# Ledger of designs, part 2: peptides against a protein of PDB entry 1MQS

Target 1, 223 residues: chain A of PDB entry 1MQS
Amino acid sequence: ILKMLFLNKDLNNNDNITTITDDIFNQQEIIWKVLILDIKSTATISSVLRVNDLLKAGITVHSLIKQDRSPLPDVPAIYFVSPTKENIDIIVNDLKSDKYSEFYINFTSSLPRNLLEDLAQQVSITGKSDKIKQVYDQYLDFIVTEPELFSLEISNAYLTLNDPKTTEEEITGLCANIADGLFNTVLTINSIPIIRAAKGGPAEIIAEKLGTKLRDFVINTNS

## One batch from the design tools (peptide; aimed at target 1 R113 K133 Q134 V135)

Design b1_p8_3_s4 (made by RFdiffusion4, then SolubleMPNN; from b1_p8_3, 5 letters changed)
Fold by OpenDDE base, seed 4:
Structure b1_p8_3_s4 (fold): chain B 223 residues (1-223), chain A 8 residues (1-8)
Amino acid sequence: as target 1 above (223 residues)
Amino acid sequence: MDLSHILK
C-alpha cells in the first residue's frame, strides 16, 4: 500500500510504516496527491493506514470514486479501486474531464483482460493516454486486522458454504472469490504457502483453485 | 503487476 501511495517507487526499507513514512517525508519532496477509493479499498486502506499516514504519504484529499469530486487539474490522482467496468468508466470520464493532472491507477485485484482492453480502448478514444502514468494490479483485496491476521471480508461465507440449500454454482463462485483473495494475500506476503485442505468439500475446491493460481504465477514470473 | 505498457 505504501509503495502504491509513493507511485510504486521501490521502497527499500523493511521498516515499520511509521519509519518509512517519516523517512520519506523528511528526505523527499512530498508530492501532493488525491487518493480515489471505493468502498472496498477504503476498508483496506483503513485497516492498514491512519489518516496521518496518508498525509505523510502526500495524500491531501481522499474521496470515493462514485462521489462528485471537484476538478483538481494540477494535482495527480491515485486510484485504488476494484477492477470493475463501472470504476473503469468513471476513471475514463475523469480523464475526459481533465479532473486531475496525472492518473495513477491501481486495481485492488487482478484486472481481467477484457476490462484491460476496455480501459485501453476508452483511453485511446480520449486522446489523453499521456495522462495515465501507471496502471497496476496491486493484489490488495483483503483487510488487515492484525499484523499476522487478515480477512477477505466476504459476507456470510461460512453460512453460504455450509448451507445445504446453497447451489453448487454458488459454492463454486464463492470458492473462486476466496481463492482469489487468498492468492492476493499470498502475493502480498511474498511467500508461497503449503496448501492443505480437507477432501470432498469447499476447502478442496479453494485449495485447487489457489494452487492453480499460484502455479500459474510462478510459471509466469520465472519465464 | 505493472500494466502500464498496455496503455502506451
Scores: peptide ipSAE 0.213, ipTM 0.865, DockQ to the pose 0.676
OpenDDE base, seeds 1, 2, 3, 5: peptide ipSAE 0.204, 0.210, 0.210, 0.206; ipTM 0.862, 0.863, 0.863, 0.863

Design b1_p8_4 (made by RFdiffusion4)
Pose (drawn by RFdiffusion4):
Structure b1_p8_4 (pose): chain A 223 residues (1-223), chain P 8 residues (1-8)
Amino acid sequence: as target 1 above (223 residues)
Amino acid sequence: SNLAHHLH
């Protein structure tokens, strides 16, 4: 999360510290930025970061994508928002409106090609595609409550999975999401683990789903 | 990865 608040700096280069000392913060000399969150993404940040931490990272203000936000045409913006048609539209609207000097679009989970092309087509007919400095799938779609306790914030799962009423489609879709939440965690750990799961029920489906996802990930790296 | 090149 912090690396993102630094415009995904330090990326594409060297450095293995973990929570930047101030003397180094003065090495790059950092400028204030607007931080745009949405309901879901605010729940992710406010769990691990205090307001003081945000300022210390150069974040002047933070507001939801849906609020009426007064313009700051000369101030950078970092969007950390859900990969939704609704949000993408607003980014396009803010982009046109010239709400901010720059855009650093950061997606909470992962943006589908479906919507990347959408955002891209809309932005193309603006004379301002040049203002979007970066678009990143951040893979931080979970909440870390205690140091080693995390949640996918998918309430009422045992019910949805065992309710006879539930479709054989709603179940597949739910497992697919849980498979993603795990995938989002696994990528954060930066370790491709061995999947072990109890057979017979949802844990297996999710295991095999996550198995396939992690399989392709390992492939679409080297070959 | 940075996807912004798809917008330009």

Design b1_p8_4_s1 (made by RFdiffusion4, then SolubleMPNN; from b1_p8_4, 5 letters changed)
Fold by OpenDDE base, seed 4:
Structure b1_p8_4_s1 (fold): chain B 223 residues (1-223), chain A 8 residues (1-8)
Amino acid sequence: as target 1 above (223 residues)
Amino acid sequence: MDLSHLLK
């Protein structure tokens, strides 16, 4: 998250958030930015950072993507939002309207190819692609509750998985979402876990999906 | 992952 707030510059310091923010705040000219969030990413940010941390990272204003926002044409914006068509359309609209000087787009999870293509197409039509400085998949679709504990913030996951009335399709879909969240978490932690799951249930489905994702990732990164 | 190159 901090890396994102500093425009994805390499932060060499494994240090505590406070140390990193203090060092950067003291050593570098602060670039003041607007942070654009959605509901999910707001929760993510709030779970990890305080308002003062945002300020130290140069975030002068933060707003929800769906809110009416005043133009700040001389101010760069960081978007940290879910990879949805709706959010893409809003970003493009903001681009069209010259809402900000520069656009640093960070999606909370993997952006599907079709949405990436849609974004690219819409941006190309605007003729303002030069204003888009970055597009990242951040894999931060989770909430940090404690240093070693996180939540995917999936409503009623347990109930859905254990309700006998839940369809196989619903279970599979939910398992996929869980696996995606776990995958994102693993990537964020930068450590490949040993996966253990009970056989014959949703846990196994999740484990398999996660395992596949991890294997695919390893293959793609080593190539 | 940096996807910026895909928009240029």
Scores: peptide ipSAE 0.192, ipTM 0.857, DockQ to the pose 0.738
OpenDDE base, seeds 1, 2, 3, 5: peptide ipSAE 0.184, 0.191, 0.191, 0.186; ipTM 0.853, 0.856, 0.855, 0.854

Design b1_p8_4_s2 (made by RFdiffusion4, then SolubleMPNN; from b1_p8_4, 5 letters changed; failed a check: a repeat of another design)
Amino acid sequence: MDLSHVLK

Design b1_p8_4_s3 (made by RFdiffusion4, then SolubleMPNN; from b1_p8_4, 6 letters changed; failed a check: a repeat of another design)
Amino acid sequence: MDLSSVLK

Design b1_p8_4_s4 (made by RFdiffusion4, then SolubleMPNN; from b1_p8_4, 6 letters changed)
Fold by OpenDDE base, seed 4:
Structure b1_p8_4_s4 (fold): chain B 223 residues (1-223), chain A 8 residues (1-8)
Amino acid sequence: as target 1 above (223 residues)
Amino acid sequence: MDLSYVLK
C-alpha cells in the first residue's frame, strides 16, 4: 500500500509503517496527491493506515470515486479502486474532464483482460493517454486486522458454504472469490504457501483454484 | 502487476 502511495517506487523494507513514512518524508520531496477510493478499498486502506500516514505519504485529500469531486487540474491522483466497469468509466470521465494532472490507477485485484481492453479503448478515444502514468493491479483485496491476521471481508462466507440450501453454483462462485482473496494475500506476503485442504468440499475447490492461480503467476513471473 | 504497457 505504501509503495502504491509513493507511485510504486521501491521502498526500503522496514517493519514499521511509521518508520517508513517518517524516513520517506524526511528524505524525499513530498509530492502531494489526491487518493481516490471506493467503499471496499477504503476499508482496506483504513485497516492498515491512519490519516496521518496518508498525509506523510503525500495524500492531501482522499475521496470516494462515486462522490462529486472538485477538479484539481494541477494535482496528480492515485486511484485505488475495484476492477469494475463502473470504476473504469468514472476514471475515463475524470480523464476527459481533466480533473487531475496525472492519473495513477491501481486496481485492488486482478483486472480482467476485457476490462483492460475497455479501459485502453476508452482512453485512446480521449486522446489523453499521456496523463495516465501508471496502471497496476495491486492484489490488495483484503483487510489487515492484526500484523499476522487478515480478513477477506466476505459476508456470511461460512454460512453460505455450510448451508445445505446453497446451490453448487453459489458455492463455486464463493470459492472463486475466496481463492482470489487468498491469492492477493499471498502475493502481498511475497511467499508461496503449501496448500492443504480436505477433500470433497469447498476447501478442495478453493485449494485447486488458488493453486492454479499461484502456478500461473509463477510461470508468468519467471517468463 | 504493471499494466501500463497496454495504454502505450
Scores: peptide ipSAE 0.241, ipTM 0.870, DockQ to the pose 0.670
OpenDDE base, seeds 1, 2, 3, 5: peptide ipSAE 0.227, 0.236, 0.232, 0.232; ipTM 0.861, 0.866, 0.864, 0.867

Design b1_p8_5 (made by RFdiffusion4)
Pose (drawn by RFdiffusion4):
Structure b1_p8_5 (pose): chain A 223 residues (1-223), chain P 8 residues (1-8)
Amino acid sequence: as target 1 above (223 residues)
Amino acid sequence: LPFPYYSL
């Protein structure tokens, strides 16, 4: 999360510290930025970062994508928002409106090609595609409550999975999401683990789903 | 794309 608040800095280069000392923060000399969150993504940040931490990272203000936000045409913006048609539209609207000097679009989970092309087509007919400095899938779609406790914030799962009423489609969709939440966690750990799961029920479906996802990930790296 | 895009 912090690396993102630094414009995904230090990326594409060297350094293995973990929570930047101040003397180094003065090395790059950092400028204030607007931070745009949405309901879901605010729940992710406010769980691990205090307001003081945000300022210390160069974040002047933070507001939801849906609020009426007064313009700051000369101030950078970092969007950390859910990969939704609704949000993408607003980013396009803000982009046109010239609400901010720059855009650093960061997606909470992962943006589908479906919507990447959408955002891209809309932005293309603006004379301002040049202001979007970066678009990243951050893979931080979970909440870390205690140091080693995390949640996918998918309430009422035992019910949805065992309710006879539930479709054989709603179940597949739910497992697919849980497979993604785990995938989001696994990528954060930066370790491709061995999947072990109890057979017969949802855990297996999710295991095999996550298995396939992690399989492709390993492939679409080297070959 | 009219803008840079990166997947991690």

Design b1_p8_5_s1 (made by RFdiffusion4, then SolubleMPNN; from b1_p8_5 with Y6I S7K)
Fold by OpenDDE base, seed 5:
Structure b1_p8_5_s1 (fold): chain B 223 residues (1-223), chain A 8 residues (1-8)
Amino acid sequence: as target 1 above (223 residues)
Amino acid sequence: LPFPYIKL
């Protein structure tokens, strides 16, 4: 999170938020930025950072992506939003309208190729691609509740997994979503866990999917 | 791509 707020510059993340923000504040001129969030990313940010932490990171204003936002054409914007078509279209519209000076786009999870291609196409049509400074896949689609506990905040997950009317496809889809959230969490922690799951149920499916994702990631990053 | 894309 802090790295993103500092435009994905390398930060010593071994320190507490206050130390990191103070060190950066003392070493670098503060760049004031707008932070654009969605409902999910708002919850993520709010679980980890306080308003004062945002201010120390140079966030002057934070707003929801779907809200009407005043133009700040001289202010750089950080988007931290879900990788959705809707959010892409809004970002592109903001680009077209010169809403901000620079665009630092961070997705809460990996942007699918089809959406990346769509974003690229739309941006190319605007002729304003130079304003997009970064498009970054973050892995921050989770809520921190306490230092050693997190939530994916998937609505009705328990109900869906235990409803006899739920289809195998729906279960598989939900398990994939859970595995994606866990994958994002693991990557954020920067530690590969030992995965333990109950056998014969959704937990095993999730564990398998997560294991595959982690293996694929490790292979792809070491190649 | 018309912009820098950083993928993990």
Scores: peptide ipSAE 0.309, ipTM 0.901, DockQ to the pose 0.717
OpenDDE base, seeds 1, 2, 3, 4: peptide ipSAE 0.304, 0.293, 0.306, 0.303; ipTM 0.899, 0.896, 0.900, 0.898

Design b1_p8_5_s2 (made by RFdiffusion4, then SolubleMPNN; from b1_p8_5 with Y6I S7R)
Fold by OpenDDE base, seed 5:
Order: C-alpha cells, then sequence, then structure tokens
Structure b1_p8_5_s2 (fold): chain B 223 residues (1-223), chain A 8 residues (1-8)
C-alpha cells in the first residue's frame, strides 16, 4: 500500500508506517496526490492506514471512483480500484476530461487481459496516453483485521459452500475467487506459506488452486 | 501498450 501511495517507488518495507512516511517526508518533497478508491479498496486502505497516514503519504483528498469529483488538473491521481470494466471506463472518462495531471492506476488484483486490452484501446483513442504514468496490479484485495489475520470479505462464502443447492460450478468459482484472494495476500506478504487445509472439501480445492497459482507465479518470475 | 504496465 505505502509503495503505491509513493508512486511505486522503492521503499524499505521493513519499517513501520510512521518510520517510512517520516523518512520519505524528510528525504523528498511531498507530492500531493488525490486517491481514488472503490468500496472494496476503501475497506482495504481503512484496515491498514489512518487518515493521518494518507496525509503523510501526500494524499490530500480521497474519493470514491463512482462519486462526482471536482477536476484537479494540476494534481496527480492515484487510482486504487477493482479491475472492472466500470472502473476502466470511469478512469478513461477522467482522462478524457483532464480531471487530473497524471494517472497512476493500481488495481486491487490482476487486471484480466481483455480489460487490459480495453483500457489500452480506450487510452490510445484519447490521445492522452502520456498522462497514464503507471498501471500496476497491486494484489491488495483483502482486509487486515489484526496484525496476523486477514479477511477476503467474500459474502456468504460459508453458506454457499455448505448449501446443498449450490452447484459444482458455483463451488468451483467461489474456490477460485478465494484462491485468488489468498494469492494476493501471499504476494503482498512476499512469503510463500505452508498451506494446510482440511481434506475432502472446498478447503482442499482452494489449497490446490492456490498451490498451483503460487507455483506458476514462481516459475514465471524465475524464468 | 500506450502506458507502462507492471504485472507480478
Amino acid sequence: as target 1 above (223 residues)
Amino acid sequence: LPFPYIRL
């Protein structure tokens, strides 16, 4: 999160939020930015950062992506939003309207290829691609509830997995979503966990999917 | 791509 708020510059992640923000504040001129969030990313940010932490990171204003936002054409913007078509369209509309000076786009999870292509196409049509400074997959689709505990905030997951009316496809889809969320957390922690799951149920499916994703990632990053 | 895109 902090790295994103500092425009994905290298930060020493071993320090606490206060130390990091103070060190950066003392070493560099603060760049004031707008932070654009959605409902999900707002919960993520709020679980980890305080308003004062945002201010120390140079976030002068934060708003929801779906809210009407005043133009700040001289202010750079950080988007931290879900990788959805709706959010892409809003970002592109904000680009078209010169709503901000620069656009630092961060997705809460990996942007699907089709949406990346759509974003690229729409941005290209605007002729304002130079304003898009960064597009990042942040893998931050989780809520920190305690220092050593997180939640994926998937509604009705237990009910869905235990309802006899739930289809195998729905179970598989939910297990994939859970595995994606866990994958995001693992990447954020930057440590490969030992996965332990109960056998013979959805937990095993999730563990398998997560294990595959982690293996694929490690292979792809080491290649 | 018309912009820098970084994937993990």
Scores: peptide ipSAE 0.363, ipTM 0.917, DockQ to the pose 0.703
OpenDDE base, seeds 1, 2, 3, 4: peptide ipSAE 0.358, 0.342, 0.345, 0.363; ipTM 0.910, 0.912, 0.910, 0.916

Design b1_p8_6 (made by RFdiffusion4)
Pose (drawn by RFdiffusion4):
Structure b1_p8_6 (pose): chain A 223 residues (1-223), chain P 8 residues (1-8)
Amino acid sequence: as target 1 above (223 residues)
Amino acid sequence: SNLASELH
């Protein structure tokens, strides 16, 4: 999350420290930025970061994508928002409106090609595609409550999975999401683990789903 | 990866 608040800095280069000392912060000399969150993503940040931490990272203000936000045409913006048609539209609207000097679009989970092309087509007919400095799938779609306790924030799962009423489609879709939440966690750990799961029920489906996802990930790296 | 290139 912090690396993102630094415009995904230090990326594409060296350094292995973990929570930047101030003397180094003065090495790059950092400028204030607007931080745009949405309902879901605010729940992710406010769980691990205090307001003081945000300022210390150069974040002047933070507001939801849906609020009426007064313009700051000369101030950078970092969007950390859900990969939704609704949000993408607003980013396009803010981009046109010239609400901010720059855009650093950061997606909470992962943006589908479906929507990347959408955002891209809309932005293309603006004379301002040049203002979007970066678009990143951040893979931080979970909440870390305690140091080693995390949640996918998918309430009422035992019910949805065992309710006879539930479709054989709703179940597949739910497992697919849980498979993603785990995938989002696994990528954060930066370790491709061995999947072990109890057979017979949802844990297996999710295991095999996550298995396939992690399989392709390993492939679409080297070959 | 940075996807912004596809917007330009």

Design b1_p8_6_s1 (made by RFdiffusion4, then SolubleMPNN; from b1_p8_6, 6 letters changed; failed a check: a repeat of another design)
Amino acid sequence: MDLSHLLK

Design b1_p8_6_s2 (made by RFdiffusion4, then SolubleMPNN; from b1_p8_6, 6 letters changed)
Fold by OpenDDE base, seed 4:
Structure b1_p8_6_s2 (fold): chain B 223 residues (1-223), chain A 8 residues (1-8)
Amino acid sequence: as target 1 above (223 residues)
Amino acid sequence: MDLSYLLK
């Protein structure tokens, strides 16, 4: 999330949010920008960041995408919204109206091809594609309910799992790696979790693998 | 994923 707020620049710091924001605030010129959210992404952001954190990240104003927003033609905007037709249409309308100087678009989850094509087509018609600086689909469709957040540092995991060109073998392999990472994490925290996963996707595969590993471990340690 | 290339 912080990376997104800093226009997807690489943040090489393993520090806490406060340290990262303070360091950036002190060392770099702050680019003030507007953050455009929807209801879902608001919940995500709120679960991770405080208002003060947003300010430190250069967010001067944040608003809901469906709200009537005043034009700020000299201010760049970060959109962090659900990948829906409605949101795309609003973004395009904002583009048409020159509501902001630059558009950094981040979708909360994977953007379907049809919607991507729609976005591209509409943007093309406006003739203002140059104002769109970034389009990302983030894997940030979650709520952080606990203060402890960790990364397995698997590069492009989301992309790999969601790319239709990815083979089943690659997916299975990646899921195994993720399960291994989670297993190690579980052992580190010394607590057996209740595993819940969505059915019919990589999450289920990971859950099954992790469950098996945990069961095997418990059996072996009690033996 | 960076999808910016699709708008260029």
Scores: peptide ipSAE 0.199, ipTM 0.854, DockQ to the pose 0.415
OpenDDE base, seeds 1, 2, 3, 5: peptide ipSAE 0.176, 0.179, 0.188, 0.181; ipTM 0.845, 0.849, 0.843, 0.851

Design b1_p8_6_s3 (made by RFdiffusion4, then SolubleMPNN; from b1_p8_6, 5 letters changed)
Fold by OpenDDE base, seed 4:
Structure b1_p8_6_s3 (fold): chain B 223 residues (1-223), chain A 8 residues (1-8)
Amino acid sequence: as target 1 above (223 residues)
Amino acid sequence: MDLSSLLK
């Protein structure tokens, strides 16, 4: 989430949220941004970050995507929303209306190809594709359904990971994103988990990546 | 995953 809020720049993941935000706040010029959320992503953000954390990340205003929002044509916007047709249409409408200066689009889960194509087509029609700076599927739409069970709400993750046509790079990328989501979840819970995963598949890759992130985090926080 | 290149 923090990486997203900092326009997906490489952040040192080894520090606490507070340390990361403080360091960035002190070392770099803050780019003030608008954060556009939906109901699901609001819950996700609220579970991980406080309002003050958003401010430290340069979020001056946050709003729901379905709400009427005032134009801020000189301000970049970060969208963190569900990968739905409705949200895409709203984003495109915002683009058409020059609501913001730049658009950093982050979907909470994997964006289906058909929706990506739809987004691309609509953006192309507007002639304002240059304003879209980033499009990510962050895999950060995690919800806790039970005390001991949660989901990252990644659409078609299983299909993607098990499709023989999927490239190794794509698998690795997806696994990394999943690991990032899990890492953020762990940080939210403030507990170091014991990781168990099936061997010989994507789950193992995810487990290894997550384990590395956690180890690095522990080492850096204790140093 | 970075999908930005797919829109250009």
Scores: peptide ipSAE 0.225, ipTM 0.868, DockQ to the pose 0.395
OpenDDE base, seeds 1, 2, 3, 5: peptide ipSAE 0.173, 0.189, 0.182, 0.178; ipTM 0.846, 0.856, 0.852, 0.851

Design b1_p8_7 (made by RFdiffusion4)
Pose (drawn by RFdiffusion4):
Structure b1_p8_7 (pose): chain A 223 residues (1-223), chain P 8 residues (1-8)
Amino acid sequence: as target 1 above (223 residues)
Amino acid sequence: SNKASYLK
C-alpha cells in the first residue's frame, strides 16, 4: 500500500528496506497528492494505516470517487479504486474535467481486459490520454485485521454454499471469488505455495481453482 | 505492470 502511495516508486529498481526512513524521504523530496478511494478500498486502508501515516506518505487529502470533489488542477492524484464500470467512468469524467494534474490509476484487485479496453476507448477520444501516468492492478483485495488475520470480507459464505436453494452457478461464482481473494493474498506474500485442501467440498473447488490460477501465473513468466 | 500505454 505504501509503495503505491509513492507512485509505485522504487519499482523497476533496487532497495530492500521496509518502512522508509525520513532522511531518504528527503532524498527524493516528495510532493503532496490527492488520494481517491472508494467504499471497499477505504475499508482496506483504514485497517492498516492511520491518517498520520497518509500525510507522512505525502497524501494531502483523500476522498471517495463518488463524492463531489472540488478540483485541484495542479495536484497529482492516486486512485486506489475497485475495478468497476462505475469507477472507470468517473476516472474518465475526472480526467476530462481536469480535476487533477495527473492520474495514477491503481486497481484494488485486478482490472479485466474487458474494462481496460473500455477505459482506453473513452480516454482515446480525450486529448488528455497523456495525463494518465500509470494504471496498476495492485492485488490487495483483502483486509488484514490483526498481524496475521485476514478476511475476504465475503459475509455469509457457509450459508450461501450449503443452502439448497443456491444455484449451481451462484456457487461456482462464489468459489471463483474466494479463489481470487486467496490469489490476491498469495501474490502479496510473493511465494507460490503448495495447495493442500480437504477433498469433497468447497475447499477443494477453490483449491483446484486457485491451483489453475497459480499454475498459469508460473507459466506466463518463463517459456 | 503499468498499463497506461494501452490508454495512449

Design b1_p8_7_s1 (made by RFdiffusion4, then SolubleMPNN; from b1_p8_7, 6 letters changed; failed a check: a repeat of another design)
Amino acid sequence: MDLSHLLK

Design b1_p8_7_s2 (made by RFdiffusion4, then SolubleMPNN; from b1_p8_7, 6 letters changed; failed a check: a repeat of another design)
Amino acid sequence: MDLSYLLK

Design b1_p8_8 (made by RFdiffusion4; failed a check: a repeat of another design)
Pose (drawn by RFdiffusion4):
Structure b1_p8_8 (pose): chain A 223 residues (1-223), chain P 8 residues (1-8)
Amino acid sequence: as target 1 above (223 residues)
Amino acid sequence: SNKAHYLK
């Protein structure tokens, strides 16, 4: 999360510290930025970061994508928002409106090609595609409550999975989301683990789903 | 990875 608030800095280069000392902050000399969150993504940040931490990272203000936000045409913006048609539209609207000097679009989970092309087409007919400095799938779609306790924030799962009423489609979709939440966690750990799961029920489906996802990930790296 | 090049 902090690396993102630094425009995904330090990326594409060297350094292995973990929570930047102040003397180094003064090495790059950092400038204030607007931070745009949405309902879901605010729940992710406010769980691990205090307001004081945000300022210390150069974040002047933070507001939801849906609020009426007063313009700051000369101030950078970092969007950390859900990969939704609704949000993408607003980013396009803010981009046109010239609400901010720059855009650093960061997606909470992962943006589908479906929507990347959407955002891209809309932005193309603006004379301002140049202002979008970066678009990143951040893979932080979970909440870390205690140091080693995390949640996918998918309430009422035992019911949805065992309710006879539930479709054989709703179940597949739910497992697919849980598979993603885990995938989002696994990528954060930066370790491709061995999947072990109890057979017969949802845990297996999710295991085999996550298995396939992690399998492709390992492939679409080297070959 | 940075996907901004798809917008340009």

Design b1_p8_8_s1 (made by RFdiffusion4, then SolubleMPNN; from b1_p8_8, 6 letters changed)
Fold by OpenDDE base, seed 4:
Structure b1_p8_8_s1 (fold): chain B 223 residues (1-223), chain A 8 residues (1-8)
Amino acid sequence: as target 1 above (223 residues)
Amino acid sequence: MDLSDVLK
């Protein structure tokens, strides 16, 4: 999610969200952007990030895709929305109306080929494909190795978590990243898990973080 | 996945 908010630039995955946002905010010129969400992605963002995190990522305004939004023709927009025909049509309409300067489109899950072709066709008709800078879909951020086992493909996670030289901040950051990956997985499969973790170690930290995210998600979706 | 090339 942070990578998306920073226009899919490489970020240091060893730090927590706050550290990453603080460092980028202080060291680089902030690019102000609009964030366009739907109901589902709003819940996702709210569960993972705080308002201050969005601000530090350069998100000046966030709105729902179905809401009437004022044109900001000089401001780039990040879309983070479900891969639906309805959302595609709205994005294309926003493109036609020159609602924003640039379009960074991120779908919350895999975009079916038929919808991708539809998007491409509609964009082609507008003649404004140059304004679309990025199109991403979020695939499963894990690899299934067997029916009941998957990997988040985080390199050296075990080593980092068990190295006595690893700082508490590094551990916390890594645990947060793992929890984010698990959370995204849960949302993708649309199933709330029972969480079991060993006590007294990083697994417990991860479980707690994941639990919090899931609770926040449920609260925000039922609100 | 980066799908940007499909729109070019």
Scores: peptide ipSAE 0.208, ipTM 0.866, DockQ to the pose 0.559
OpenDDE base, seeds 1, 2, 3, 5: peptide ipSAE 0.202, 0.206, 0.202, 0.204; ipTM 0.862, 0.867, 0.865, 0.867

Design b1_p8_8_s2 (made by RFdiffusion4, then SolubleMPNN; from b1_p8_8, 5 letters changed; failed a check: a repeat of another design)
Amino acid sequence: MDLSHVLK

Design b1_p8_8_s3 (made by RFdiffusion4, then SolubleMPNN; from b1_p8_8, 6 letters changed; failed a check: a repeat of another design)
Amino acid sequence: MDLSSVLK

Design b1_p8_8_s4 (made by RFdiffusion4, then SolubleMPNN; from b1_p8_8, 6 letters changed)
Fold by OpenDDE base, seed 1:
Structure b1_p8_8_s4 (fold): chain B 223 residues (1-223), chain A 8 residues (1-8)
Amino acid sequence: as target 1 above (223 residues)
Amino acid sequence: KDLSSVLK
């Protein structure tokens, strides 16, 4: 993921994510980029990266591919999206409209040959193949399907938590709301969970808050 | 996998 965010530059994989991002951030020239995601890739990014990692990687704006996005013709774009016909069509439309200066396309999984051929054909028709700097596909084999999945139905949680304009207070508030929702869920299920969360991001904050709530509840109810 | 060559 980090390699993708740095336009597939060779990164020293022996370093911690934090060290890598810090080293690059301290470099004199940050290349600012737009990151285009879909629902699946959003989940992936949120599980791997910390809140500040995107900013340190030079991501100024991130958006969903299906959302209306403002043209940024002088800004390079990184697409990290599912290999679907729909997404390919959107990318090609963005190319036609000169939405961005450069296109770095990364598919979340293997791109089927038929879709690759379709992409190539459409790009050829546009005459703007020079703007497409990279096309990669990859395997997200680390994604584990959870046996039980539920949503708290909090709109735009990911965007809010990862927006560089979002204040710490706003993040804390949102995390508290999420923790409350999870707490209520735990009470409904009537079992004390083992809490597991990714480190260094909102998930850790939420986990901590949830843990505190559960501990307080147990103490108060056994009293 | 790098697929960039296909577009060229």
Scores: peptide ipSAE 0.357, ipTM 0.911, DockQ to the pose 0.330
OpenDDE base, seeds 2, 3, 4, 5: peptide ipSAE 0.298, 0.321, 0.291, 0.318; ipTM 0.902, 0.906, 0.898, 0.905

